# Designs tried in a protein design run: peptides against a protein of PDB entry 3JWR. Part 171

Target 1, 323 residues: chain A of PDB entry 3JWR
Amino acid sequence: TRELQSLAAAVVPSAQTLKITDFSFSDFELSDLETALCTIRMFTDLNLVQNFQMKHEVLCRWILSVKKNYRKNVAYHNWRHAFNTAQCMFAALKAGKIQNKLTDLEILALLIAALSHDLDHRGVNNSYIQRSEHPLAQLYCHSIMEHHHFDQCLMILNSPGNQILSGLSIEEYKTTLKIIKQAILATDLALYIKRRGEFFELIRKNQFNLEDPHQKELFLAMLMTACDLSAITKPWPIQQRIAELVATEFFDQGDRERKELNIEPTDLMNREKKNKIPSMQVGFIDAICLQLYEALTHVSEDCFPLLDGCRKNRQKWQALAEQ
Target 2, 298 residues: chain A of PDB entry 3JWR as posed
Amino acid sequence: TRELQSLAAAVVPSAQTLKITDFSFSDFELSDLETALCTIRMFTDLNLVQNFQMKHEVLCRWILSVKKNYRKNVAYHNWRHAFNTAQCMFAALKAGKIQNKLTDLEILALLIAALSHDLDHRGVNNSYIQRSEHPLAQLYCHSIMEHHHFDQCLMILNSPGNQILSGLSIEEYKTTLKIIKQAILATDLALYIKRRGEFFELIRKNQFNLEDPHQKELFLAMLMTACDLSAITKPWPIQQRIAELVATEFWEQGDQVGFIDFVCTQLYEALTHVSEDCFPLLDGCRKNRQKWQALAEQ

## One batch from the design tools (peptide; made by RFdiffusion4, then SolubleMPNN)

Design b2_p12_8_s4 (from b2_p12_8, 7 letters changed)
Fold by OpenDDE base, seed 5:
Structure b2_p12_8_s4 (fold): chain B 323 residues (1-323), chain A 12 residues (1-12)
Amino acid sequence: as target 1 above (323 residues)
Amino acid sequence: REAFLERILATY
């Protein structure tokens, strides 16, 4: 395609030029091409291209295929969300110094997972999928969408000309796919809530050990969530704009719940309750985000900007909630 | 707070 030709021929700017190492990164000013270039840079600077012998054209095609399999009519859970999740992963690995704590296969898997974790998202949550009796709800009992996202990821990885993992041994391939699956499934907040207590307790007791395979898996799950939720850590103008996108998508679901299911939406998805957004954001930060970024900062102090951003945004939302 | 968490879980 013309898009592939343009991407494959383009000079890939440095990570410094692209600012993709910054926790404060915003994609708002980036074209689709620039987001793809950023993605190439992430793979390159993480040594994934070299270590796994990725062909440049294949990587380009894969990136474009991933991007294509996000819906354009979804307000938040689109390519830009996936891209921002991957960028936060890259920043956490580089600036946050987590790269040195992980294997190359884990890094490869996390980056693929971050980019793929919401593939073909419909702009509705698992609860809606279940209540609407969507065909996907018959295939999967839990983490319905996350299973679908992984299936889409696997489909792309196996598509002709998209096989970025062809340089891996059979064992490396199996390991990578396992980690990708676990990482994508970990983005279900229900699983996060279920598992986070173990992680926080290990941190609190100073018993956290990445050499333990179970704790490693747990950490990768927490890291995925931290990147997936990273919008809450962004500088206030960026965070506020992303919160508007989230609210738009949630209100769209709420409108559909009224129309299609005859259900009164929850406050989070109720357009008539938009005035509660600030207080709900404070509640979200307190209930979900703060402890995660605190724990992540204990694993690597260089991740502090995520925690600091989250705290600052809590203050901003609290100030709005008091008006 | 549990109800709020359940709502968040249902939402994301």
Scores: peptide ipSAE 0.112, ipTM 0.847, DockQ to the pose 0.304; fails the geometry check
Fold by OpenDDE base, seed 2:
Structure b2_p12_8_s4 (fold): chain B 323 residues (1-323), chain A 12 residues (1-12)
Amino acid sequence: as target 1 above (323 residues)
Amino acid sequence: REAFLERILATY
């Protein structure tokens, strides 16, 4: 395609030029091509291209295939969300110095997972999928969408000309796919809530050890969630815009819940409850985000900008909630 | 806290 030719022929700017190492990064000003260039730079600077002998054209095609399999009519859970998740992962690995704590296969898997974790997202949550009796709800009992996202990820990875993992041994390939699956499934916030207590307790007790395979898996799950939610850490103008996109998608679901399911939506998905957004954001930060970024900062102090951003945005939302 | 968490869990 013309898009592939343009991407494959383009000079990829440095990570410094692209600012993709910054936790404060914004994609708002970037074209789709520039987001793809950023993604190439992430793979390159993490040594994934070299270590796993990725062909440049194959990587370019894979990136474009991933991007293509996000829906354009979904307000938040689109390519830009996946891209920002991956950028936060890259920043956490580089600027947050987490790269030194992980294997190359884990890094490869996390980056693929971050880009792929919401593939073919429909702008509705698992609860809606279940209640609407969608065909996907017949395939999976829990984490319905995350299973679907992983299936889409596998489909792309196995598609002709998209096989970015072809340079791996059979064992490396199996390991990578296992980690990708675990990482994508970990983006189900229900699973995060279930597992985070173990992580926080290990941190609190100073018993956290990445040499333990179970704790490593737990950490990768927490890191995925931290990147997935990283919009909450962004500078206030960016945070506000992203919160509006999230609200738009949630209200669209709420409108569908009223129309299609004949139910009253929850406050978070109720368009008539827009005035509650600031207080709900404070609640979300307190209930979900703060402890995660605190714990992540204990694993690597260089991740502090995520925690600091989250705290600053809490203050901003609180000020709006008091008005 | 639990009710709010349940709502968040139901939404995300």
Scores: peptide ipSAE 0.096, ipTM 0.838, DockQ to the pose 0.271
Fold by OpenDDE base, seed 3:
Structure b2_p12_8_s4 (fold): chain B 323 residues (1-323), chain A 12 residues (1-12)
Amino acid sequence: as target 1 above (323 residues)
Amino acid sequence: REAFLERILATY
């Protein structure tokens, strides 16, 4: 395609030029081509292209295939969300110095998972899929969408000309797919809530050890969630704009819940309760985000900008909730 | 707080 030719022939700017190591990064000013260039730079600077002998054209095709399999009519859970998740992962690995704590296969898996974790997202949550008796709800009992996202990821990875993992041994391939699956499934916040207590307790007791395989798996799951939710850490103008996209998507679901399911939506998905957004954001930060970024900062102090951003945005949302 | 968490978990 013309898009592939343009991407494959383009000079890829440095990570410094692209500012993709910054926790304060915004994609709002970037074209789709520039987001793809940023993605190539992430793979290159994490040594994934070299270490796993990726062909440049195959990587370009894979990136464009991943981007193509996000829906354009979904307000938040689109390519830009996946790209921002991957950028936060890259920043956490580089600027947050987590790269040195992980294997190359773990890094490869996390980057693929971050880009792929919401593939073919429909703009509705697992609860809606279940209640609407969607065919996907018959295939999977739990984490319905996350299983679907992984299936889409696997389909793309196995598609002709998209096989970025062809340089791996059979054992490396199996290991990578296992980690990708675990990482994508970890983005189900229901699973995060179930597992986070163990992680926080290990940190609190100063017993956290990445050399333990179970604790490593737990950390990768927490890191995925931290990157997935990283919009809450962004500078206030960026945070507000992303919160509007999230609200738009949630209100669209709420409107569908009324129309299709004849139910009253929850406050978060109720367009009539838009005035509650600030207080709901404070509640979200307190219930989900703060402890996660605190714990991540204890694993690597260089991740502090994520925690600091989250705290600052809490203050901003609280001030709006008091008005 | 649990009901709010369940609502957040259902949405994200």
Scores: peptide ipSAE 0.102, ipTM 0.841, DockQ to the pose 0.287
Fold by OpenDDE base, seed 1:
Structure b2_p12_8_s4 (fold): chain B 323 residues (1-323), chain A 12 residues (1-12)
Amino acid sequence: as target 1 above (323 residues)
Amino acid sequence: REAFLERILATY
């Protein structure tokens, strides 16, 4: 395609030029082509292209295929969300120095998972999918969308000309797919809530050890969630704008719940309760985000900008909630 | 706290 030719022929700027190592990164000013170039740079600077012998054209095609399989009519859970999740992963690996704690296969899997974790997202949550009796709800009882996202990821990886994992051994391939699946499934916040207590307790007791395979898996899950939620850590103007996108998508679901299911939406999805957004954001930060970024900072102190950003945004949301 | 978490989980 013309898009593939343009991407494959383009000079890929440095990570410094693209600012993709910054925790404060924003994609708002970037074209779709520039987001793809950033993605190439992430693979390159993580040594994934070299270590796994990726062909440039195949990587370009894969990136474009992933981007194409996000819906344009979804306000938040689109390519830009996936791209920002991957960028936060890249920043955490590089600037946060987590790269040195992980294997190349784990890094490969995390980056693929971050880009793929919301593939074909429909702008509705698992509860809506279940209540609407969608065909996907018949296939999966829990983490319905996350299973679907993984299936989409696997489909793309196996598509002709998109096989970025073709340089892996059979064992490396199996390991990578296992980690990708676990990482995508870990983005279900329900699973995060179930597992986070173990992670926080290990940190609190100074018993956390990445050499333990179970603790490694747990850490990868927590890191995925930290990147997925990283909008909450961004500079205030960026955070506000992303919160508006999230609210738009949630209100669209709430409108559908009223119309299609005859259900009164929750406050978070109720367009009439926009005035509650600041207080809900404070509650979200306190209940979900703060402890995660605190724990992540204990694993790597260089991740502190995520925690600091989260704390600053809590203050901003609290100030708005008091008005 | 649990009810709030359930609401958040239902949303994300």
Scores: peptide ipSAE 0.106, ipTM 0.846, DockQ to the pose 0.256; fails the geometry check

## One batch from the design tools (peptide; made by RFdiffusion4, then SolubleMPNN)

Design b2_p13_3_s1 (from b2_p13_3, 9 letters changed)
Fold by OpenDDE base, seed 2:
Structure b2_p13_3_s1 (fold): chain B 323 residues (1-323), chain A 13 residues (1-13)
Amino acid sequence: as target 1 above (323 residues)
Amino acid sequence: LAEIEDLLADFLS
């Protein structure tokens, strides 16, 4: 409760001071308390606190609860990843001007989803969970972890003193939960791969229309992915450091795959294939990232910094791959 | 394309 008291009593700096509107934002220098303060500012500046009558203490408790439910022994999929995802969402909404294209409920849902989308991540992917015959694999056939993340999100939202949605009407509440669920599930990259073609085609044909409910849902999914992968867009020193965290987590999984499952890991998760990281990053950017940020930039040109960052990092990784 | 597909398979596995 001391942490809660400290957070609740703290003066929340402006978004400008915190630089949370910047696509180039880094959390490396921030304490956990400061990340929580940033999160409060996101809710406030998006008018979510006011519009949905959130109690400050409840919001603070909720943020701390979310943070607490990320594991500290996971190299990448931890609170800092969730926080950075949410920060990118905030930047896309504000600086990227996506806010003007969405309803308040959609914005609320996206921010909650971004912060919650990897809750209780165990540092292993869905394939590992399935192959290890984890109990979660018996509950869900696809998007195992994403379902778990949503379940954790719902648990926290319904926990005493954490009910940040208590000011919503029944209908607003239902709508918000629906969008949160869809957004969290959309962070399964398998679903991204499945659905992105439709999005890109709509953009290419200049037929994209956010007034269409289906296209709106599709866009929210793409936006979640764009924020989830936003580390690839960061200035090179930040990108490089985050890539090391990702590699660490993947190699840890690979080590577990060898030890626990008696299988040879894929190159991506094979510590012995560390020298392939630059080329794999180039491949990842080309296969997954570039077209997404291009499409997002077509929806809102003010999101260009994400695309530009991705392109710059591709060049950096390519240079390393050529050495 | 084959290399990309392999990468995707590895990444999504």
Scores: peptide ipSAE 0.037, ipTM 0.755, DockQ to the pose 0.143; fails the geometry check
Fold by OpenDDE base, seed 3:
Structure b2_p13_3_s1 (fold): chain B 323 residues (1-323), chain A 13 residues (1-13)
Amino acid sequence: as target 1 above (323 residues)
Amino acid sequence: LAEIEDLLADFLS
């Protein structure tokens, strides 16, 4: 395609030029082509292209395929969300110095997972899928959408001309897919809530050890969640804009819940309760986000900008809630 | 807080 030719022939700017190592990064000013260029730079600077002998054209095609399999009519869970998740992962690995704590296969898996974790998202949550008796709800009992995202990820990875993992041994391939699956499934917030207590306790007791395979798996899950939720850490103007996209998508679901399921939506998804967004954001930060970024900062102090951003945004939302 | 956690869990899932 013309898009592939343009991407493959383009000079990829440095990570410094693209500012993709910054936790304060924003994609709002970037074209789709520039987001793809950023993605190439992430793979290159993490040494994934070299270490796993990726062909440039194949990587370009894969990136464009991933982007193509996000829906354009979904307000938040689209390519830009996936891209921002991956950028946060890259920043955490580089600026946050997490790269030195992980294997190359783990890094490869995390980056692929971050880009792929919401593939073919339909703008509705698992609860809606279950209540609507969607065919996907018949295939999977738990984490319905996350299983679907992984299936889409696997489909793309196995598609002709998109096989970025062709340079891996059979064992490396299996390991990578296992980690990708675990990482994508970890983005189910229900699983995060279930598992986070173990992680926080290990940190609190100073017993956290990445050399333990179980704790490593736990950490990768927490890291994925931290990147997935990283919009809450962004500078306030960026945070506000992203919150509006999230609200739009939730309100769209709420509208569908009324129309299709004949139910009253929760406050979070109720368009009529837009005035409660600030207080709900404070609740979200307190219930889900703060402890996670605190714990992550304990693993690597260089991840502090994520925690600091989260704290600052809490103050901003609280101020709005009091008005 | 528990209600918010459940709501948010559903939200982010």
Scores: peptide ipSAE 0.049, ipTM 0.786, DockQ to the pose 0.159; fails the geometry check
Fold by OpenDDE base, seed 4:
Structure b2_p13_3_s1 (fold): chain B 323 residues (1-323), chain A 13 residues (1-13)
Amino acid sequence: as target 1 above (323 residues)
Amino acid sequence: LAEIEDLLADFLS
């Protein structure tokens, strides 16, 4: 395709030029091509292209395939969200110095997972899928959409000309896929809530050890969540804009719940209760976000900008809630 | 707490 030819022939700017090592990064001003170029740079600077012998054209095709399999009519859970998740992962690995704590396979898996974790998202949560008796709800009992996202990820990875993992041994391939699956599934906030206590306790007791395979898996899950939720850490103007996208998608779901399921949506999904957004954001930060970024900062102090951003945005939302 | 519970219900379901 013309798009592939253009991408494959393009000079990829440095990470510094693209500012993809910044936790304050914004994609708002970037074209789709530029987001793809950023993605190439992430793979290159993490040494994934070299270490796993990726062909440039194959990587380009894979990136475009991933992007293509996000829906354009979904307000928040689209390619830009996946891209921002991956960028946060990249920043956490590089600027946050987490790269030094992980294997190349783990890094490879995390980056693929971040880009793929919401593939073919429909703009509705698992609860809606379950209540609507969608065919996907017949295949999976829990984490319905996350399983679907992984299936889509696997489909793309196995598609002709998209096989960025072809340079891996059988064992490396199996390991990578396992980590990808775990990472994508970890983006189900229900699983985060279930598992975070163990992680926080390990940190609190100063017993956290990445050499323990179980703790490593737990950390990767927490890191995925931290990147997935990283919009809450962005500078306030960026945070506000992203919050509007989230609200739009949630309200769209709420509208569908009224129309299709004949139910009154929860406050979070209720367009009529948009005035509660600031207080709900404070609640979200307190209940879900703060402890996670605190714990992540304990693992690597260089991740502090995420925590700092989250705290600053809490203050901003609280100020709005008081109006 | 009720507000948090309602919020969490949307994320956990």
Scores: peptide ipSAE 0.040, ipTM 0.767, DockQ to the pose 0.138
Fold by OpenDDE base, seed 5:
Structure b2_p13_3_s1 (fold): chain B 323 residues (1-323), chain A 13 residues (1-13)
Amino acid sequence: as target 1 above (323 residues)
Amino acid sequence: LAEIEDLLADFLS
């Protein structure tokens, strides 16, 4: 395609030029091509291209395929969300110095998972999928969309000309797919809520050990969530804009719940209660985000900007809630 | 908090 030709022939700027190591990164000003270039740089600078012998054209095609399989008519859960999740992962690995704590296969899996974790998202949550009796709800009982996202990820990875993992041994391939699946499934916030207590306890007791396979898996899950939610850590203007996108998608679901399911939406998804957004954001930060970024910072102090950003945005939302 | 967690879990799930 013309897009592939353009991407494959383009000079890939440095990570410094692209600012993709910054926790304060914003994609708002970037074209689709530039987001793809950023993605190539992430793979390159994490040594994934070299270590796993990725062909440049194949990587380009894969990136474009992933991007293509996000819907354009979804306000938040689109390519830009996936891209921002991956960028936060890259920043956490590099600037946050988590790279040195993980294997190359784990890093490979996390980056692929971050980019793929919301593939073909419909702009509605699992609860809506269940209540609407969508066909996917017949296949899976829990983490419905996350299973679908992984299925889409696997489909792309196995598509002709998109096989970025062809340089891996059979064992490496199996390991990578396992981690990808676990990472994508971990983005179900319900699963995060169930598992986070174990992680926080390990940190609190100074018993956290990444050499333990179970704790490693747990950490990867927490890291995925931290990147998935990283919009809450961004500088206030960026955070506020992303919050608007989230609200738009939630309100769209709420509208559909009224129309299609004949139910009253929850406050979070109720357009008529938009005035509660600031207080709900404070609640979200307190209930979900703060402890996670605190714990992550304990694992690597260089991740502090995420925690600091979250705290600053809490103050901003609280100020709005008091008006 | 539990309600927010459930709400958010549903959203992000």
Scores: peptide ipSAE 0.048, ipTM 0.782, DockQ to the pose 0.157; fails the geometry check

